# Ledger of designs, part 80: peptides against a protein of PDB entry 6IDX

Target 1, 380 residues: chain A of PDB entry 6IDX
Amino acid sequence: KELAKLSADVTFATEFINMDGIIVLTRLVESGTKLLSHYSEMLAFTLTAFLELMDHGIVSWDMVSITFIKQIAGYVSQPMVDVSILQRSLAILESMVLNSQSLYQKIAEEITVGQLISHLQVSNQEIQTYAIALINALFLKAPEDKRQDMANAFAQKHLRSIILNHVIRGNRPIKTEMAHQLYVLQVLTFNLLEERMMTKMDPNDQAQRDIIFELRRIAFDAESDPSNAPGSGTEKRKAMYTKDYKMLGFTNHINPAMDFTQTPPGMLALDNMLYLAKVHQDTYIRIVLENSSREDKHECPFGRSAIELTKMLCEILQVGELPNEGRNDYHPMFFTHDRAFEELFGICIQLLNKTWKEMRATAEDFNKVMQVVREQITRA

## One batch from the design tools (peptide; made by RFdiffusion4, then SolubleMPNN)

Design b2_p13_5_s2 (from b2_p13_5, 5 letters changed)
Fold by OpenDDE base, seed 2:
Structure b2_p13_5_s2 (fold): chain B 380 residues (1-380), chain A 13 residues (1-13)
Amino acid sequence: as target 1 above (380 residues)
Amino acid sequence: LRLSLDSLREEAL
């Protein structure tokens, strides 16, 4: 107990480390020897002293043995461990993952996100915070191939549902530390959109062009009686498609694929448009047809608006940026749905269409409408 | 953002 308190002092820590004191603490953990009276209390103070000593940055985290890692991971994975030991073990694992890629690899073999999810179902907010912090550390340090797997595990309705129900909708106020960890998790989740945001459409890829054609089909052919398939020549069909792409509000209504060559938002804008068209078909058709039937120059260009809105949402959500230690602004909505970004897009595109009508905007007012919509989204 | 997106949903609907 005194050692744990004194270990917070850098002078004491330096002297104690020079006497190999930290090695003695690690060996106490490694031994796992429950033969001592008050073992749990002793272990909790040992782990506290170890954390405080390591936080001085005098000793590399790589000094720890695989046996030590296994013991600490064991305190996180085993049922009925003392809450004080569990809390400190989660904090040690987080620090190990953050400070050493070698330790990350070893820890990722010993623990699963599923085991950490169990620690979110408790009433103790400190345990919940350290469990999310360790999930975030593992997510941040995961190699690119495993990051998508962790994201898929996060997208597994279970983690989001548990965070939503046990943390966000808990009967207790969320502390600043928990709010920060929820923010970090949100940022790391949105950074998975970066690949699609930076992917250019290939105008020669027929499969990608067929998606744009599907957007046209959903907007114009889904309500049209199949009886009027006009057998008119290939040139009239190309001219019809050019008109349809103009009514869809593409900037390049001759070759809409060119609108998706700009990065950001690249293919992410097309993903959002396709999601809206398939999942919220009535909303999509309404937005397109309301603007396609207008000859008054007050038509809202859906295609252009969808691209610029996707870009704006990426900017607002800071897609591709690392989490900042000073921030705690998380959005509970992103824990409510698997496709939360696309759902946000679907809400914001309706807001944009409404704001466009209210402003009686023309194509010349486009940037002003986007500025007003940005203010609405950021104040909300 | 939750109050905001719920508000934005209520404002957009």
Scores: peptide ipSAE 0.010, ipTM 0.500, DockQ to the pose 0.017; fails the geometry check
Fold by OpenDDE base, seed 4:
Parts: sequence; C-alpha cells; structure tokens
Structure b2_p13_5_s2 (fold): chain B 380 residues (1-380), chain A 13 residues (1-13)
Amino acid sequence: as target 1 above (380 residues)
Amino acid sequence: LRLSLDSLREEAL
C-alpha cells in the first residue's frame, strides 16, 4: 500500500526502478502464488505500484514477460476475480497494448473482445470504463485486417447493445472517463468507413456497375422479377438506361460509375444508396420517382445528392480522424443500430429531399441546399 | 454535437 502510494512520486519511482524494484513486482505477479495471507489485497497493491511505476515512462513495457501477460490476462478472462485485481489488470493490459505492438500481439492471443464484453455487463462503471478502454486500445493497435474483424465483432449487435443498455441507458450518470472511451470507440468505429470512403469505383468493374443497375431496377422496374436480368441490352436499352440514370440524378448519366471515382466519398456513397434501396425500398422509390416525374427544373438529383450527403456526413463525423484526448462527445444513436451510418444517411437524404422542395431549389441552388442540410444535421 | 435520429426523423417528416 505504501509502495503503491510512493510509486506515484517520480523521485521514488526512479530510485525504486534503479534498485530493480519493478522486477520484484513482476515476479510476484508471475509466481501466481496464492499462499500468502491477504493475497488479493497484496496483489491489488502490487499491480497498482506496477502501473504507477510504469506510468513514469522510465521502463519500457517491452520488459514484461509473457508469463506476466498471461497472468494478467488470466485475471481478466476468469469469471470469478476480485474487482480490485480485475480493474488493475484491465488498466495494465490497456497500457501494454497502447505502448507496445509486441505486447498487443501477445494480448490479442490471450484475450477476446467477447471476454471483455462480460465486464461491460457489470454495475461497476470503473470496470466498464477499463473494459471499453482496453477494447479501444486493441482496436486502435490492431492491424487493418484484424481491425475489420474487431469491427465485425463490434458490429456484432452484442457489444453495441450491451454498451447501449448497460452503459448509455444505465441508471448512473456517465463519468467523463467513460464518455471519453465511448467517444474513442465511436471515432474508431467511424474510421472503419474510411476504407469504403477512399475506395474509388472502377468504371470497368462489371460487378460494381451491376449495383448501379440494381439501383435503376429497384427504382423503375420494382414489379419485375430480378430473374429477368436482361444481359443483352440493345443500343436502345442503353439509351433508355441513360434516361433512367438521368432520372436517378447522376451527374454522369451516361456512365454513373464515374460519379463514384471521386474520393471521398467513393464507394461509401454507393453502399448507402444500395442500403436505402434494399432496406428502405419504399422510401427510396418514393424519393426517386417524385424527382423523376418533375420537368420543372426543381427535381432533386438523388444520385448527386446522395454522394454529396455521404461526403458531408463523413466530414461531420470526422471519418478518418484520430480520437482526441480532450473530447468526450459521442452520439448514442450509433449504438442503436448495426447499420447506424446507413440509417443516418437514409434519414438525412429524406431531410435533404424535403429541404430541396421547401427551398424550391434548382440545380444551381445545390450548394445552398447542402449548406442548409448541414446546419439541420449539426443542430439535431 | 449530439445527433439524434429521432430529431432528424421529425425534421425529415
């Protein structure tokens, strides 16, 4: 206990470290010897002293043995651990992940996000905070391939639902530390959109072109069985499709694929359109047909609007930006749905379409409409 | 910034 208190002092820490004191603490953890009276209390103070000593940055985290990592990970993965040990173990693992890529790899082998989710289902907000902090650390330090897997694990209804129900909708006020971790988590989740936002459509990729064709089919051929995919578009059919792509409000109505070559928002805009068309088909058809029937130059160009709205949403959500330590603002709505970004897009495209009508906008007013819609979204 | 889907829905209706 005294050691844990004194370890917060840099002068003491320096001297204690110079005396190999930290090595003694690590060996105590590594031994796992429950033989001591008050082992749990002693271990909790040992882990506190270890954290405080390491926080001075005098010793590299890479000094930590694999046995130590396994022992700490064991305290997090076991269901019946003392809360005081669990809290410190989560904090140690977070610090290890943040400070060493080599430790990240070892920890990622020993601990699953599923195990950390169990620590979110508790009434202790400190445990919840450290569990989210460790998830965030793992997410931040994950290589891109594993980051998508973690994202998919995060996209697993379970983690968002648990955060929503046990943290956000909890009967306790959210502390600043938890709010920061929720912010970080949200930023890291939005950064998963960056890949698609920066993916250019290949105008020569037939599979990607078939998505645009599917948007046309859903809008104009909604009664037609998809089984009649007419592979042999005659020149007359190509000319008809050019008209349909104009009615869809693409800028390049001859080759709509060209509208998705700009990054941002790249393919993410097409993903949003396809999501709207498949999940909210009636809303999509209504928006497209309402604007396709207008000859008064007051048509809202759906395709262009959807692209620019997707870009705007990425800007508002700061997609691709790293989390800032001073921020704690998070959007609870992103924890309510698996496809929350696409759902946000689906609402905002309706708002845009409404605002366009209310303003009696023309294509020349496009930027003004987008500015008004930005203000509406940012005030909501 | 606190985006509310419900507020945005109400404004979009």
Scores: peptide ipSAE 0.105, ipTM 0.852, DockQ to the pose 0.017
Fold by OpenDDE base, seed 1:
Structure b2_p13_5_s2 (fold): chain B 380 residues (1-380), chain A 13 residues (1-13)
Amino acid sequence: as target 1 above (380 residues)
Amino acid sequence: LRLSLDSLREEAL
């Protein structure tokens, strides 16, 4: 107990570390010797002292043995551990993951996200906070190839549903620490969109062009059987599609694929448009047809608007940026749906279309409409 | 990290 208090002082920490005191603490944890009276209390103070000593940055986290890691991971994976030990063990693992890539690999082998999710189903908000913090650390430090797999495991309806039901919709006010961890998780989740945001469309890829053609089909041919084989494209059919792409509001109505070559938002804009067209088909068709039937120069260019809105949403949500330690601005709405970004796009594109009509905008007012929509989204 | 330590310090007091 005294050691844990004194370990917060840098002068004491320096001297204690110089006396190999930290090695003694690690050996106490490694031994796992439950034979001592008040073992749980002693262990909780040992782990506190260890954390305080390591926080001074005097000793590298890489000094920690595999036996120590396994013992700490064991305290997190066991169902019947003292809350005090669990809390400190989660904090140690978070620190290990954040400070050492070699420790990250070892911890990622010993602990599953499913085990950490169990610690979210508790009434203790501090345990929930440390569990999310460790999840965030693992997500942040995951190599790019594994980050998507972790994300898919996280995007599993289970983690989001548990956070929503047990943390966000809990009968307790969200503390600043929890709000920060929810913000971090949100930022890391949105960073998964970065790949698609930075993916350029290939105008020569037929599969990608077929998506744009599907957007046209859904908007204009939704009542017509798909049996019209695309094969015998007479010049009249090509001219008809150019008109359709103009009515869809693409900037390049001859080759709409060129509008998706700009990164950001690249293919992410096309993904959003396709999601809207498939999941919210009535809304998509309404927006397109309301603007395609206008000859008054007050048509909202859907294709251009969808691209610029996707870019704007990426800027507002800071897609591709690292989480900032001083921020705690999380959005509960992103925990409500699996495709929360695409749903946000679907709401915001309706808002944009409404705002365009209310402003009686023309193509020259496009940037002014986008500025007003940005203010509306950021104030909501 | 810092917030984790501050919370642990409050419990140790």
Scores: peptide ipSAE 0.028, ipTM 0.653, DockQ to the pose 0.614
Fold by OpenDDE base, seed 5:
Structure b2_p13_5_s2 (fold): chain B 380 residues (1-380), chain A 13 residues (1-13)
Amino acid sequence: as target 1 above (380 residues)
Amino acid sequence: LRLSLDSLREEAL
């Protein structure tokens, strides 16, 4: 207890570290022997002293043994009643993950997000906060391949549901620390969009062109059986497709793939359009056909609008920016749906289409409509 | 900034 208190002092910490005192603390944890009277209390103070000593930055986190990591991970992954040990163990693991990529690798082998979700189902908001903080650390330090896997996993869907039900919709006020961790989790989740946002369409990639063709098919051939092979288009059919791409509101109606070469939003705009067309087909068809049937200069160009809206949403959500320690502003809506960005896009494209009609906009008013829509989104 | 899907839906309708 006194050691834990004194470990916050840099002078004491320096001297204690010079005496190999931190190594003694690590060995106490590594021993795992519950043979001592008041072992839980002693362990809680040991972990406190260890954290306070390590926070001085005098000792590298890489000094810890695999046995130490396994013991700390064991306190988090195993059902324990001792909240004080759990809290400190979560904080130690967070610090280890944040300070060392080698420790991240070892910790990611010993614990799963699924195990950390159990600590969100408790009434203790501090434990919930540290559990999310560790999830955030693991997410931040994960290789790109593993980040996408973490986001798509059943664990992430479950995590979202648990956060929504036990944290956001909890019967208690959200503290600033929890709000910050929810903000961080949201930022890290939005950063998964960055790859697609920065991916240029290859105009020569047939598979990507087939997606644009599928958008055309859903809008204009929705009643026609897809069994008619796309390849048998006579020159007359190619000319018809150019008209269809104009009606879809692409800037380059000859080669719509060129509209997706701009980054941001790159391929992310095409992903949003395809999601809208497949998941909200009636809404998509309605928006496209309402504007494609107009012979007046008041048509809302869907393709251009969808691209610029996707870019705007990325700007509003600060996609690709790292989390800032001073921020705690999170959007609860992103915890309500698995595809919340695409659902937001689907609402905002309807808002844009409505606003365009209300303003009686032309192509010259495009930027003004986008400004009004930005104001509507940012005040909502 | 705090986005509301319900508010945005009401504005979009």
Scores: peptide ipSAE 0.103, ipTM 0.850, DockQ to the pose 0.017

Design b2_p13_5_s3 (from b2_p13_5, 8 letters changed)
Fold by OpenDDE base, seed 5:
Structure b2_p13_5_s3 (fold): chain B 380 residues (1-380), chain A 13 residues (1-13)
Amino acid sequence: as target 1 above (380 residues)
Amino acid sequence: LRLSLEALRKEAE
């Protein structure tokens, strides 16, 4: 206990480390010897002292043995009743992950997000906070290939559900520390959109062009039997498609693919449009047809609006930015759905369409409408 | 981490 307290002092820490004291502490953990009276209390103080000593940055985290990592991971993966040990173990693992990519790799082999979810189902908000902090650390330090897997995994869906039900909708106020961790998780989740946001459409990629064609099909051919092969490219049909792309509100009516070459939002805008068209087909068709039937200059250009809205949402959500330690502003709505960004887009595009109508906007008013919509979104 | 340490310090008092 006294060691744990004294370890917060840099002078003591320096001297203690010089005496190989930290090695002694690590060996105590590595031994796993439960035979000592008051083992849990002793271990809790040992872990506290270790954390305090390591916080001075005098010793590299890479000094930690695999055995030590396994012991600490064991306290988390096989939860003991002792909350004190669990808290410190979560904090140690978080620190290891954040400070060393080598330690991240080792820890990621020993612990899964699924195991950490169990610590979210408790009434102790501190445990919940440390568990989310470790998840965030793992997510932040994961290689790009693994980050997407983590996000798409059933574990992530389950994680979101558990956070929503046991943390956010809990019968207690969310503390600042938890709010920060929820913010971090939100930021890290939206940063997965960065790749698509920065991906330019290739106008020569037929598969990508087929998506644009599918948007046209859903809007205008929804009643027509798919049996009419798209292949009879008569010049009249090409001219018809140009008209359809104009009615869809693309800036480039001849080659709508060119509208998706701007990054941001790149292909992410097309993803949002396709999601809307497939998941909210009635809403999509309504928005498109309401504007396509207008022969007046008051048509809302869906394609252009969807692109600029996607860009604006990325700006509002700060997609691609690292979490800020000073922020704790999380949005509970993003924990309610697997495709929360696309659902937000679907809500906001309807808001945009409504606002456009209410303002009796023309193409010249486009930026004004977008500004009003931005204000509405940021106040909500 | 910093918040964690502060919490741990409060528990040690």
Scores: peptide ipSAE 0.029, ipTM 0.665, DockQ to the pose 0.560
Fold by OpenDDE base, seed 2:
Structure b2_p13_5_s3 (fold): chain B 380 residues (1-380), chain A 13 residues (1-13)
Amino acid sequence: as target 1 above (380 residues)
Amino acid sequence: LRLSLEALRKEAE
């Protein structure tokens, strides 16, 4: 206990480390010897002293043995561990992951996100916070390929549900530390959109062009009996498609694929449009047809609006940016749905369409409408 | 980490 307290002092820490004191502490953990009276208390203070000593940055985290890592991971994965030991073990693992890529690799082999989710199903908010912090550390330090796997995993959906039910909808006020970890998790989750946001459409890729054609089909052909495809010549069909792409509100009516070559938002805008068209088909068709039937200059260009809105949402949500220390602004709504970004897009595109109508906007007012919509979204 | 250590220090008091 005294050692743990004194280890916070840099002078003491320096002298203690010079005497190989930290090595002695690591060996005590590695031995796992339960033979000592008050072992749990002794271990808790040992782990505290270890954390305090390592926080001075005098010793590299890479000094830690694989046996030590396994022992600490064991305290996190084993049932009926003392809460004090569990808390310190989670903090140690987080620190290891954040400070060393080599330790990250070793820890990622020993611990699963599923094991960490179990520590969210407790009433202790401190344990919940450290569990999320470790998840965030693992997610942050994961290679891009593994990060995508973590995102697509059932673990993320389950994690989201558990956080929503046991943390956000818990009967306890959320502390600043937990709010920060929820913010970090949210940022890291949205950063998965960065790849699609920065992916340019290839105008020559027929498969990508077929997605745009599917948007046209859903909007205009969904009610048309397949029997009345008149055998009209290839040229009349091309001219018809150009008209349809104009009615969809694309900037390039001849080749709408060109509208998705700008990054951001690149292909992410097309993903949002396709999601809206498939999941919220009635809303999509309504928005498109309401604007396509207008002979007046007050038509809301859906395609252009969807692209610029996607870009705006990426800016608001800071997609591709690292989480900032000291921020704790998370949105509970993003924990309610698996495709929360696309759902947000679907809400915001309706808001945009409404705002456009209310303002009696023309194409010249486009930037003004977008500014008003931005203000509406950021105030909500 | 720093917040974690502060929390641990409060528990040790």
Scores: peptide ipSAE 0.027, ipTM 0.655, DockQ to the pose 0.545
Fold by OpenDDE base, seed 3:
Structure b2_p13_5_s3 (fold): chain B 380 residues (1-380), chain A 13 residues (1-13)
Amino acid sequence: as target 1 above (380 residues)
Amino acid sequence: LRLSLEALRKEAE
């Protein structure tokens, strides 16, 4: 206990480290000697002293042995009754993951997200906070391919559900530390959109063009029997499609693919449009047909609006930015759905369409409408 | 990490 307290002092820590004191502490953990009276209490103080000593940055985290890592991971992965050891073990693992990529790899092999999720189902908010902090550290340090897999995995769906039910909807006020970890998790989740946000559409890629064609099909051909594709020549089909793309509100109605060459939002806007068209088909068709039937210059250009809205949402949510330590602003709605960004887009595009009508906007008012919509979204 | 250490210090007091 006294060692743990003194280890917070840099002068003491420097002297103690110079005497190889930290090596002695690591060996105590590695030995796992349960035969000592008050073993759990002594271990808790040992882990506290270790954390305090390592916080001075005098010793590299890479000094720890694989046996040490396995012992600490064992305290997290095994059902332990001692909350004090669990809390310190989570903090040590978080620090290891954040400070060393080599330690991340070892820890990621020893601990599953499922094991960390079990620590969210407890009434202790501090344990919940450290568990989320470790999840965030693992998510931050994961290779890009593994991050995407983690986000798409059942574990992430289950994680969001458990956070929603046991943390956010809990009967206890959320502390600042927990709010920060929820913010970090949200930011890291949105950063998975960065790749698509920065992906330019290739106008020559037929597969990408087929997505735009599918948007047209869903809007205008949903009621038409596939048999009534009139055998009219290739030129009449091109002219017909140009009209349809104009009705969809693309800026380049001759080649809508050109509207998705701007990054941001790139292909992410097309992903949002396709999601809306497939998951909320009635809403999509209604928005498109309502504006396509107007001849009064008050039509809301859906395609242009969807692109600019996607860009705006990326700016508001700071997609591609690292989490800021001073922020704790999280949105509970992002824990309610697996595709929360696309659902937010679907809500906001309806808001935009409504605002456009209320303002009796024309194409010249586009930027003014977008400004009003931005203010509405940021105040909600 | 800093917040975790502060919490641990408060428990050690």
Scores: peptide ipSAE 0.028, ipTM 0.661, DockQ to the pose 0.595
Fold by OpenDDE base, seed 1:
Structure b2_p13_5_s3 (fold): chain B 380 residues (1-380), chain A 13 residues (1-13)
Amino acid sequence: as target 1 above (380 residues)
Amino acid sequence: LRLSLEALRKEAE
């Protein structure tokens, strides 16, 4: 207990470390010797002292043994561990993951996200906070190839639903620390959109062009059987499609694929449009047809609006930026749906269309409408 | 990390 308290002092820490004190503490953990009276209390103070000593940055985290890592991971993975030990073990693992890529690899082999999710189903908000913090650390430090797999595991309805039901909708006020971890998780989740946001459409890729054609089909041919083969469309058919792409509000109505070559938002805008068209088909068709039938120059260009809105949402949500330690602004709505970004887009595109009508906007007012919509989204 | 240590310090008091 006294050691744990004194370890917060840099002068004491320096001297204790110089005396190989950390090595002694690590050996105590490694031994796993439960034969001592008050073992749990002693272990809790040992882990506290270890954390305080390591926080001074005097000793590299890479000094810890694999046996030490396994013991700490064991305290997190074993059922019915003392809450005090569990809390400190989660904090140690978080620190290890954040400070050492080699330790990340070892820890990622010893613990699963499923084991950490079990610690979210408790009434102790501190344990929940440390569990999310460790999840966030693992997510942040995951190599790019594994990050999507982790994200898919996180995007699993289970983690989201547990956070929503046991943390956000809990009967307790969300503390600043938890709010920060929820913010971090949200930022890391949105950073998965970065790849699509930075992916340029290839105008020569037929599969990507077929998506744009599908948007046209859903909007204008919704009653017609898909059996009309995209075959040898006569020049008249090409001219017809150019008109349809103009009615869809693409900037390049001859080759709409060119509108998706700008990054950001690249292909992410097309993903949002396709999601809207498939999942919210009635809303999509309504928005497109309401604007396609207008010859009064007050038509809202859906294609252009969808692209610029996607870009704006990426800017507002800071897609591709690292989480900031001083921020705690999480949005509970993003935990309510698996495709929360696309659903947000679907809400915001309706808001944009409404705002455009209310302002009696023309194409010249486009930037003004976008500014008003930005203000509406950021205040909501 | 810093918040974790502050929480642990409060428990040790």
Scores: peptide ipSAE 0.029, ipTM 0.659, DockQ to the pose 0.578

